# Ledger of designs, part 109: peptides against a protein of PDB entry 5H65

Target 1, 294 residues: chain A of PDB entry 5H65
Amino acid sequence: QYLERTPLCAILKQKAPQQYRIRAKLRSYKPRRLFQSVKLHCPKCHLLQEVPHEGDLDIIFQDGATKTPDVKLQNTSLYDSKIWTTKNQKGRKVAVHFVKNNGILPLSNECLLLIEGGTLSEICKLSNKFNSVIPVRSGHEDLELLDLSAPFLIQGTIHHYGCKQCSSLRSIQNLNSLVDKTSWIPSSVAEALGIVPLQYVFVMTFTLDDGTGVLEAYLMDSDKFFQIPASEVLMDDDLQKSVDMIMDMFCPPGIKIDAYPWLECFIKSYNVTNGTDNQICYQIFDTTVAEDVI

## One batch from the design tools (peptide; made by RFdiffusion4, then SolubleMPNN)

Design b2_p12_6_s4 (from b2_p12_6 with D6P D7P S12K)
Fold by OpenDDE base, seed 2:
Structure b2_p12_6_s4 (fold): chain B 294 residues (1-294), chain A 12 residues (1-12)
Amino acid sequence: as target 1 above (294 residues)
Amino acid sequence: MLPEEPPFVFPK
């Protein structure tokens, strides 16, 4: 898209909504810590949620681990079940259900595991080995997703979450609707189970200054701005370092703003009503950090 | 056309 550059001083005087191309310096940004900037976004209700911490997940899975798998739900046409009893923890039972493709167990790297009663550590170990894992619990007539506060699907180090508000959960047997039970695409799994998948997004507030004016603009972006997926950054030290380097480049510590690089980006204005107060806000959109600046 | 409201909501 083409837009002429508009100085911030002019933008600040105009009504919303409008789109602008700007050239400004990033005076400051918040939050400063990367883990605080990564959120989960629902594409339907647009609610922003925090990414659950390991401690949160530990609690959820620990609670799930107190429940005994229902024997009646083991070994169906969809999956073969194996049960382990822990030596410690008062003989906790863990059920792993191996999803079959047309009645045949696929290769380990293509096999979806349904885990019942596992701890976070155990689930992570399984996901690293088998790639695809769904935490489940015994329902009345079928296995069900354990809890939308936890991932509905774990693939390697990636946790896929669903929206509690927008999802209408269906039982695990609905995975039968998937023709290919060897490639477990998160969106397909979500659809089968009635889950509205959440999207990882970077959420930051940029204070922009072009010498004519100063405004704050929100950045909500999944992978375009940094050219780094928000879904992967928390689990990859190199990606985290890259984001930090980018931000340090725009906001170099210990030097004056006059020496900061110029950022060219698109922003859009919009109206926000808080009671009787009408405020114009700004959001960065369709912007990628230039490679030559990195 | 741009929306009048932001495309996201922060939790209360």
Scores: peptide ipSAE 0.032, ipTM 0.566, DockQ to the pose 0.014
Fold by OpenDDE base, seed 4:
Structure b2_p12_6_s4 (fold): chain B 294 residues (1-294), chain A 12 residues (1-12)
Amino acid sequence: as target 1 above (294 residues)
Amino acid sequence: MLPEEPPFVFPK
């Protein structure tokens, strides 16, 4: 079905919920810094949370590194284990468990590593070589995921997080349920371990102005709006530059709004109740930046 | 029907 273009002044007078096609200028947007616009979203409980910073992860992994790997949990049918004593003054024990596929060690690019006692730096180094890494700890009877405040899976530069509220963690041996132990699909890993994976999303507020009115529209999108995955943008300078270029194009700095380009997108209105106050809010939906603009 | 991925564009 075709939606006709509606001026903002008309939209502002209408009750929610409704869907609109609009043509407006991006007067401003927030947050201005890209890293502040990337959040983690739970598809089940819908909680929005910040992406953990490097400092946060350092603390978690440092704490994990204080615990000695349990020798009884090494070398199972699922994985082969190697343990190192670090060269630092503390002589930390670091265990790396190489997950096998049908009893055979896969190639490095297909091998899942379980890391126990590693620092963030060490984990990142291993991730670069083996692609898939899970930070773990020694549990009572099995290896277990280290902490849902940290990634449950690191693949290259992508950190996969789980929802603390919605997840019911299971031990590492549950990875045996995966028929293919080479691909390590994040959703499959999450399912095996009882994790509800969080989704990276861009969260922004656009102030839109078409000359007839001004409204704020909320953007929450994972990979459609910019045609760039929110999951990758924080770790890729080129992707960051691309997003910045797009935003600068729509909202050029140092230029008057009269010279801004006209933007077309879809917005939907919805009701929000805050106590006795009822307000109408707007969200951008089903909108992608045109290829000719990128 | 609304397109699956409508463009966010500035018209020519």
Scores: peptide ipSAE 0.006, ipTM 0.354, DockQ to the pose 0.014; fails the geometry check
Fold by OpenDDE base, seed 5:
Structure b2_p12_6_s4 (fold): chain B 294 residues (1-294), chain A 12 residues (1-12)
Amino acid sequence: as target 1 above (294 residues)
Amino acid sequence: MLPEEPPFVFPK
């Protein structure tokens, strides 16, 4: 994509919608806290959602752990099942179903686990060891996804979420439609189970200044702008530090804007109507961070 | 191959 560079003063006078290439300084941004900038976005209904906190997930999995696994649903052609009883006073039943590839159990790093009755901590431990884990419950005739308020798939430290509005859940046996039962691509798992996967996105507002004018631009991006996946940043301290360093580089605290680096990016204008008032807004798009030292 | 023991520690 190529566009001629346009000064902000010219952009501010033009009608929407249009696309622009700009070179500007990042005067300020919000939110300042990284964890507040990471959201879940549905590509179909476009709802923005907060990423569930550990406390929310604990409640969901605790509730799921109160249900006893159905013995009739154990050990199918799709998976082999093992059940354990906890030694605490409640005697909680935990079932782990190991998904087979053509009747054969894969290696641990390629094996999908279906966990029934597990706590968040137990699920996380399994995910770290076996990579792919789906929280499930016993349905009427088959295992089913536990709850779309929780991840439908956990891979390592990455939690994959689905849209409650757009998803029409199907039972676990629909994983049989997957030819390769070793790679467990999140989109393929989602499709098999009738899930519309949510996208992790950075959501920020940038105040941009090129010396000719000032405008606010909205950033909603998954992995292109920072070259860091929004899906991984909340669980990785090093990635968090990297994002913070990038933002500090473009908007250094305690320094005058004259010393700020120049940011090159693409922005698009669009119309927003609020009652009888029409406003032109701006969004950053198709941009990887680029800095000019000139 | 299925593990003989739980792949994680269960609460006591």
Scores: peptide ipSAE 0.019, ipTM 0.587, DockQ to the pose 0.099
Fold by OpenDDE base, seed 3:
Structure b2_p12_6_s4 (fold): chain B 294 residues (1-294), chain A 12 residues (1-12)
Amino acid sequence: as target 1 above (294 residues)
Amino acid sequence: MLPEEPPFVFPK
């Protein structure tokens, strides 16, 4: 789409909703810490939530590890099961279920593991070795997803989460509906298990200044703005450095705003009602940082 | 074939 450039002073006087093309400097942004800017967003109920911390996951998996795998649920047509007993911790039992494709165990890099009783450390090791892991527990008649507060799927260093509000969980045997049991596409796994997958998003507030006016614009973006996936950035130091470099480029510390680069951006205005109060807010959309800055 | 050993190291 083509939009003529509009100065901020003109935008600030106009009714919402409208779309604008602007050229402005990034005076400041919040939050300043990258880990605080990465959130999980539900595409259905639009709830924003924090990415669980390692400590949160430790507790969930420790609790799960106190439960004994049900022997009657082992070795089905869907998966082959192996049980290990730890030498300590009162003989903690860990069950790993290897999901089969048409009755055959796939290669390690294509194999989905279902794990009962594993610690976070053990699960992470498995995900690195076998690519795909689902934390599960023994239900009454089938294996079930352990907890939506934890990832429903771990692939390498990527944790996939589901929305507690919008999901209607189904048992593990529903993975049988997947024709391809080797690729383990997160959306397909989610659909089979009745999960509404959450989307990783960068959430920031930009204070934009073009010399005619100042406005705050909300950024909620998964992978377009930085050309870096929000889903990967928390687990990749190089990606984190890249984002930091981009932000430092547009909002360099220790220098005056007059020396800041200009940012070409699309913003949309929208109305927000809080009781009797009506406010116009702004959101950045369809904007990508130029490659020469990255 | 299923692994005979745990696919991860168990804590001591």
Scores: peptide ipSAE 0.022, ipTM 0.594, DockQ to the pose 0.125

## One batch from the design tools (peptide; made by RFdiffusion4, then SolubleMPNN)

Design b2_p13_3_s1 (from b2_p13_3, 5 letters changed)
Fold by OpenDDE base, seed 1:
Structure b2_p13_3_s1 (fold): chain B 294 residues (1-294), chain A 13 residues (1-13)
Amino acid sequence: as target 1 above (294 residues)
Amino acid sequence: ELEKALAEYVASE
């Protein structure tokens, strides 16, 4: 995609919608904290949601742990079940269901665990040893997903979330529809369970200045802008540092804007109506920041 | 403890 570079002063005078290539300095950005800039986005209803905090998950799983696993739902053709009773937590019962592939228990690195009554800590530990973990609860006739406020699938350090609005949850036995019960692709699991998966996105507002004008541009991006997946950044210190370094490069603290590097990017304008007010807004698109100073 | 138990379970299958 090629567009001629347009100065901001010219862009500010034009009607929307239009696409532009610009060269500007990043005067400022918000939010400043990375955790606040990472959101969950529904591809269907387009609602933006906060990524649950660890404390929030603790509460959800703690509540789930107060429920007793239904013995009648254990050991089906889909999974083998084992129950543990904790000694130091008032006899908390934890049920782990090992999903089988064609009636055979797969290797740990290919095995999906359904956990009933597990704590966040336990689930996270297990997710590092097994392929995937789904927190579940005993339903009326089958196991069911515990809560869409928590991850529906945990793979290593990746937490996959679903949209509460758009999802129509189905029982766990619907995993039988999956031919491949070894790879556990998140989208396939979501489809089987009636979940609309949420997407991790970076959400930021950039104030751009090219010396001719100033405008604010909205950034919503999953993995292109920073070349870092939003889905992984919150659980990886190195990736967090990388994002911070990139932002510090374009918007260095403690120096004047005249010394800032130039940022080349694409922006699109669009109309927004708020009551009687008609406003033109801008969004960054199809842009990857270069590591080199332009 | 749970992790160890799970490992043992898998090994026994």
Scores: peptide ipSAE 0.044, ipTM 0.774, DockQ to the pose 0.011
Fold by OpenDDE base, seed 2:
Parts: structure tokens; sequence; C-alpha cells
Structure b2_p13_3_s1 (fold): chain B 294 residues (1-294), chain A 13 residues (1-13)
């Protein structure tokens, strides 16, 4: 995409919607804390949601652990079931269902686990040993997803979430529709279960200054701006450090703005109506930040 | 402990 550079002072005078290429300094940004900038976005209803904290998940799974697995739903053509009773925690019942591929139990690295009554800690440990984990509960006639407030799929350290508003959940047996029961592609799993998957996004507000004017631009990006996936950053210290370094580079503390590096990016303007007030807002798009900018 | 049990289960199949 090619656009001529436009000074901010000129942009601020124009009607929306329009697209611009700009060169500006990042005077400031918010939020300052990385974990506050990562959100979940629904591609269908466009609702932004907070990423659940571990404490939130603990509560959900603790509640799930109080339920007793239904014996009638164990050991189907889709999965083999095994039950554990914990020594502590009042003899909590944990059911693990190993999803089979054509009636055969796959290798651990290809195996999907359906878990009833597991704690967050247990689930996380299992997700490091098996391909994927789905927290489930016993429904009336089949297993079903435990709660969309928790991940519908956990792969390694990645938690996949679904939209509560847009999803129309289907029972677990719908996983039978998947031809490949070894890769467990999140989008395929979501489709089979009637889930609209949420997307991890960086959500930030940049205050940009090119010397001619000051403009606030909204950033909502999943992996392009930082070249770091929002879906992975919360669980990776190195990625977090990288993002912090990038932001510190563009907006170094204790230094005058005159010494800030120039940021080149694309922004688009759009109209927002708040009651009787009409305002023009700006959003960054199709922009990748280079770490070596001067 | 649960992890170990699950690992053993898979290995036995």
Amino acid sequence: as target 1 above (294 residues)
Amino acid sequence: ELEKALAEYVASE
C-alpha cells in the first residue's frame, strides 16, 4: 500500500473516512502496562473482552470440580475414559477422556483430552504433555464444554477462548465431524463445537506528534504491529520484554521528545457518534514497527 | 500424580 505522507495538521482538518501515511513521534501511549493492553476480540460482534486472570479460571475450574462425572457418558466411540479420585480435596472425581482417532488412541502429542473436574494447575500440566485439552462437563446426553468464560481449548501455554454472545454451543460428539483428529486446529475445533473463537489483540492508544499537530490514534492489532502474537505474549517473558523494549525505544523515559525516533505508520480516520456529538477518530492499520528506527 | 497416571495410561495403550 502506498500513500503520500501527510502532516498531522492537515489530517486534523479533513473529514472522515480517509487513509493516511504519517511520520510522527510517539509522545505517549496507554495503557502503560502490557497485560492491560492485551484483550480478546470477537471478529463477529466486535466486542472487546478482558483476558481472564488465573484467579478467575481457578474459580471456574474449582466449581467444575464439584460436579460428578456421569458414568453413562464414559467410553464412547469417540473417546476412552478414565476416572481418578484425588487423595485430598474431599476425594474429588476427575474424569479424563482420551479422544480416539478411528477408534485408536493416538500418541500423546496428537491426543486431545477432555477433562472433567480438573483444576487449572492439573489442566496446565496436562496441556504440556498432550496435544490439547478441553475442559468439559457432563450434559444430559453428552459431554459439553464447561464454560466459555474459560478456554475451550488449551494447547501448550495458549488458551483459546470463545465468544459467549456469538457462539451456539454443540455437544462434544460433534468433534466426530473432524476428519483429522490428530492436529486439533483451533478453528476446526471451534467450528465443530459451534464456537466463535476470540482473537487476542493489542489494544492501545498512541498520542502522535509530528511537530505540526498532535493526534490520538487507536491500535488494535493481533500480530502485525510488533511482529509478536498477542496470543503468546502473556505467557512468554521474552516476548513481553521485546514489546517493552520496542515501546521504550519509541517513547524513552526521561528523554525529551525531540530525541524520540520517528514512527512511520498508516492511520485511517472514521466517524464516531456519541449522542449528538460527532467526532473523528483515528486507527493505526497495516503497520509494522521496526526496532531499528532512528 | 495425576499427570504421571495419565502418562502411564497412554503408554499402556
Scores: peptide ipSAE 0.047, ipTM 0.786, DockQ to the pose 0.011
Fold by OpenDDE base, seed 4:
Structure b2_p13_3_s1 (fold): chain B 294 residues (1-294), chain A 13 residues (1-13)
Amino acid sequence: as target 1 above (294 residues)
Amino acid sequence: ELEKALAEYVASE
């Protein structure tokens, strides 16, 4: 849709809610560190969460590895199982379950692994060789997802997380409902297991200045603003570099704001009530990074 | 090592 460009001074005088097209300079932004700007967002309850660190995952998987795989749950119509005993870590038992497609073991690039007792390092290595990995544990009657505090699905370097608040976990055998057991689409896996998948988002606050006024605008975006997926940026140095370059371009260090490029974007205003205080806030939307070189 | 073993397992199927 078309919107006329509005100066910030005019916007600051108007009531919410409204939508605007603006042209302004990025005076500053927060947080300054990219890894701090990437969050997990639930599309259902809208809770924002931190992306777990490797240290957090190590603890979860170490705890999971203390439990012995249940022999009764091995080798079902859904998967073939194999057990390994590690040489180190006191002979830890690791169970890997290879999910079959119509009773046939698929190729590695199409195969989903269910891993029981694996370390983060082992899981990460396997995820680079096989299509996907799900950390699991032995339940009473079936394999179950290990922990929603850890990824429910790992594909390559991408960790897929679920919302603890909104998810109602189902056992692994519910993967049988999937007709296609080769592509392992995260949303399909999530649906089968009763998981509400979280979305990676960039979360930033921009201080915008067009010479007529100064305005703070909130950015929450998955892949449109930078044209870079938030889900991939944490594990890809090149993507991180690209985002950093973009931010440095719009907000270059060591020079005056007069030399900054112009940023064109859409913002929407909305009301926030804090007690008796009514505040108008602004959010960037439907915007791909674009600049007007002067 | 585990990866190699897994690869061999898959190849045997």
Scores: peptide ipSAE 0.044, ipTM 0.774, DockQ to the pose 0.011
Fold by OpenDDE base, seed 3:
Structure b2_p13_3_s1 (fold): chain B 294 residues (1-294), chain A 13 residues (1-13)
Amino acid sequence: as target 1 above (294 residues)
Amino acid sequence: ELEKALAEYVASE
């Protein structure tokens, strides 16, 4: 799609919805902290949620660790089970279920672990050695996902979350429907378990100024704008530095706006109705800025 | 071997 460049002053006078190509300076942005700009977005209900922090997960897993694994649910055709009793912590029981592929235990890099009673620390360590980890609990007839407030799937340092509103959870035996039990694609796991996966997104508000006018544009983007996945940035210091560098380049601290670089991007206008009030809002779309840093 | 590896990690906590 080709659009002619439109000055902000002209855009501000037009009705929505429309699409524009603009050239403007990033006067300011919010939030300033990167960790505050990363959210979870549901593609179905469009709810934005905060990414759970370590403290939140600790509580969930601590609560899970107080439950005793059900012996009758161990060692099925889907998985082999092993139980550990810790020497401390009142003899906490940890159950790990190794998901089999065609009745055979796979290599660690292809193996999915189902964990009952594990701490966040233990789960994180295991996720670095095995393909994937799913926190589970003993249900009445089968293992079940522990809590959608926690990740339904952990792969390395990536935590995959599901939408509580849109998900209709199914028991763990539904993983049998997966033909490929080696790669453990998050979307496939989610589908099998009735989970609507949440998407990591950068959520920011840009104040744009081209000298003719000023408008605020909303950014909600997963990996295009910075060419950095929002799903990885919180757990990677180098990626965080990269994002910070990009933002500092466009909005350098201690420098006057006259010296700011120009940002070229696409924005779309849309109507927002709140009661009797009608407002035109703007959203950045189909824009990549990472190349401007080099 | 998987169980052994897991046991090692669990025991370390």
Scores: peptide ipSAE 0.043, ipTM 0.785, DockQ to the pose 0.013

Design b2_p13_3_s2 (from b2_p13_3, 5 letters changed)
Fold by OpenDDE base, seed 3:
Structure b2_p13_3_s2 (fold): chain B 294 residues (1-294), chain A 13 residues (1-13)
Amino acid sequence: as target 1 above (294 residues)
Amino acid sequence: SLEQALADYVASQ
C-alpha cells in the first residue's frame, strides 16, 4: 500500500480509525531493557503476559519432580519409557518417554521426549540432544501435560507456551493423531493436545517526533520490525545485540535528537476506552527497519 | 479487541 506522508500535527487532529505514513524521529522508547519488551500474546483472547523466568520454571519442575511416575503408564504403543533414580538422598525418579514413529524409535534429531520429574537443567540438556521435549505428568489414565505455566514444547533453545484461558488440554495419547512423528511442528503438537499457542511479541512504546508534533505509538510485532523473531531473541546473545544496535541507531544515547535518523513507518490510529473516557491510540504496523540508516 | 487489550496492557506496565 502507498500512503502520502502526513505530519504528526495533522494526525493529532484527526479522528480514529485511520492509517498514516509518517517520517519521524524516535525521541525515546520504553521499556529500555530488551527482555522487558518481549511478551507472550494469545491470538484468540488477546491476553498479553510475561515470559516466565527461569526461576519460575524451576519451581514448576521442582514441584513436578515430587511426583512419582505411574508404572502403568510406561511403555505404550506411542512411546518407550526409561526410568532413572537420582543418587541424592531423596531418590528422585525421572521418567523419559521416547515417542515412537509407527512403533519404531526414531533418531535423536527426530525424536520427541516426554519428561516426567525432570529439572529445568535436565530438560534443557535433553532438548539440545533430541528434537523436542514435552514436560509431562502422570494422569489417571494417561500422561498429561505438566503445566501450561511452563513450556508445552521445547525445541533446542525455543520454549513454546500455551494459553491457559483458551486451551482445553487433552491427554498425551492424542499425539497419535499426528501422521508425521518426526518433524514435531509446534502448531501440530499444540492442536493435538488442545493447546492454543502463545506468540512471542515485542511490545514497546515509541515516542515519535517529526518537529510538528509528538505522539506515542505502540509496537507489537513478532518478527517484522526488527527482522528478528521475538521467539528467539531471549536465548541468543547475537540477536539481542542486533536489536540493541538497531535501537541505538534510531535513538543513540547521549546524542541530541537533532542528530537522530529519520524513521519512516506506518501507524494506525484507533479508539480505546479508559474507564469512562475515550481516547485515541496509535500503533506501528507493516514496518521493517533497515540494518543501516543513511 | 486486540487493540484495546494492548492499550490496557501498556497502561498497566
Scores: peptide ipSAE 0.420, ipTM 0.912, DockQ to the pose 0.814
Fold by OpenDDE base, seed 2:
Structure b2_p13_3_s2 (fold): chain B 294 residues (1-294), chain A 13 residues (1-13)
Amino acid sequence: as target 1 above (294 residues)
Amino acid sequence: SLEQALADYVASQ
């Protein structure tokens, strides 16, 4: 785990793959905005995706809200259904299915809701009152997940997404396979529904300078580097401020690089193909900087 | 690979 510290000038001359311990200053980083640095990553196919914006979700749920819930799929052994009709010009039918635990409705803080025809606003309101929410639609013979472009599970302010490429969706009745229907663990829900869950990650490019050389290294991290979960940062102002403070500490605006603090981290080199060219890239790994915050 | 995917993604930004 522990490596001898190597100057960047020496690293730049070596072939990949190798691992290094370095001490360098963060000359610059990109993207500058936190919202742009948070991505979704598939652990299976390794595709990196943008986190859907509110506007994207609005469209998806608006489309879903135009569909009429199938009466034949209401009130099963798995869930009790309630239907609302909105008083707007469209007169939308909204179905909320309350998932039962062994035939009994659980407390709100333990209850999973399946929502059919709800808007983003309505879904968000419900997610604040109940344990979890799954946006669904009426399938051929069962309720089904609405759309993998939207969260498959919403818990409070956390949106859980699945990989469209790697997931093989199964119908809602497969939730019956879960022994515990009170603590809706995202991974368990995903497994039951055939979803490969995406992971929130920070994706950034650091320009590192130790005075001997300059090197660009990628950061792809879920929760170690900042000791802040990428899955939570977008919905928490305090966490956002913390990340901003950390980055400002390493890259203080209006200050010369000579006064920048030193960053100690591990980087690994690896070969990549870029068209006809083979090049060496660098990635930060096994590094925590949050402890360096004064 | 993950490493290749990351490099490709960053390059596309």
Scores: peptide ipSAE 0.422, ipTM 0.912, DockQ to the pose 0.815
Fold by OpenDDE base, seed 5:
Structure b2_p13_3_s2 (fold): chain B 294 residues (1-294), chain A 13 residues (1-13)
Amino acid sequence: as target 1 above (294 residues)
Amino acid sequence: SLEQALADYVASQ
């Protein structure tokens, strides 16, 4: 993937679509706040959406907690069930189903939990002790995923989401199709349950200036640009600091642009419609900044 | 397309 470097002034005059290699300074970027730059993207329908806030999840799980687990769905060949009644004023019923591998309970670090009636706090606590947690509800004949507005799978601090538009949900017993019930690969779980998994992406707008011209280019990247996964950054202070440091390096506050480092990257142009108007947009691709600082 | 979706999304922000 070799391209000769092209000045921005030349790029701005050319028709799309084309690919370019550029060397430019990052004059500015938006959004400035990291948490605002992390989005969820569907690889199938291309929908972009916000990562749900904890408050949103609290509401979903509170609503789910109002439902009583169906006794008929407890203790199947797939899982062993344990029920609790909370000591709070509501006396909420919580069901935890421990998924078995060929009839045998795995170790905690290999075990998938299905939880009914759990709060976000309770689910998060469990996810720190077990391999994975799936929020579920009692369906007509089987356990079902609670809500695609919430994570379909929680592994440690990572929340995995599915696309509401593209997913055709299947019941929990479809996890039986998984030969290995110890690793709980998110994509495999998603496939078994009919879920199209969403991808965490950084979405930013870069204003690039090489002294010959200025253009805006979009960044949509999961883990290549920063060499930091978007899926983990929101829950890891150290990763957040790292991203902030990188951005401050390229666009230092209180410093004149003449002192900014050069950024080498690839950008592609493409045509878009804006109402009745056609315009050319630019997007950064196949770029890792750790390797491109000059 | 993906490109169109991205452009639309950014414009809506």
Scores: peptide ipSAE 0.421, ipTM 0.912, DockQ to the pose 0.831
Fold by OpenDDE base, seed 1:
Structure b2_p13_3_s2 (fold): chain B 294 residues (1-294), chain A 13 residues (1-13)
Amino acid sequence: as target 1 above (294 residues)
Amino acid sequence: SLEQALADYVASQ
């Protein structure tokens, strides 16, 4: 519904919770680096956490690669298995399990791979050739997801993560419950495996100034504010540049704030507890930045 | 709550 524009000085005097429409300049924002602004959010427990870095994933997959695939779990009705042994000093064994659809191997662009003992590099290469990749390990009776600290599903350059707190993992054979084993929808895979998917979000703090007052407002958004998905931005240089350009537009470096463009947005106030103190916080909501600023 | 979690997270950074 319609909200009249309210000056920041008036907002700062009011109790929470309330919703406002404002027109203000972006004096500053943090963090300044985009990669620091992209986080993972659980829709169930609301935990915010860092997106694992490549180095973190390397460690996880290196550790997984030290484990030998269980021969008893190869070649089931669900998947066909192929094993490689590396020629390096370690003699690492890698198992790739090709998931079948009704006993038939799908085309590569429809095929899900389960990888056991693969490195990040190997997994990424395969994810570019096949529909999806799940890193797995040999469990007692079945293949299992390797580690929720790593992606549970990799599709192209997109890494899908699950919440360790809220997920109750089920074994790989539960993928049998999927009727369609050619379109590997992340939510469907997650449901089958008992995973609560995490959501990529931009998390930023905006310092807003309309000349009457100054307040800090949080931005937590997945794809609306910038009209760019947080889930794709880390792996796409062009999208990163676009976000940077938008931020530079509203908060241009090297010039005075008087020359900054005006940002129109919606903010909501809410009460939070900070130790023994109660305070009011502000969050941007239902806002899309315009391609052109007035 | 989501709001509390967000505030806590930002404060921890």
Scores: peptide ipSAE 0.422, ipTM 0.912, DockQ to the pose 0.815

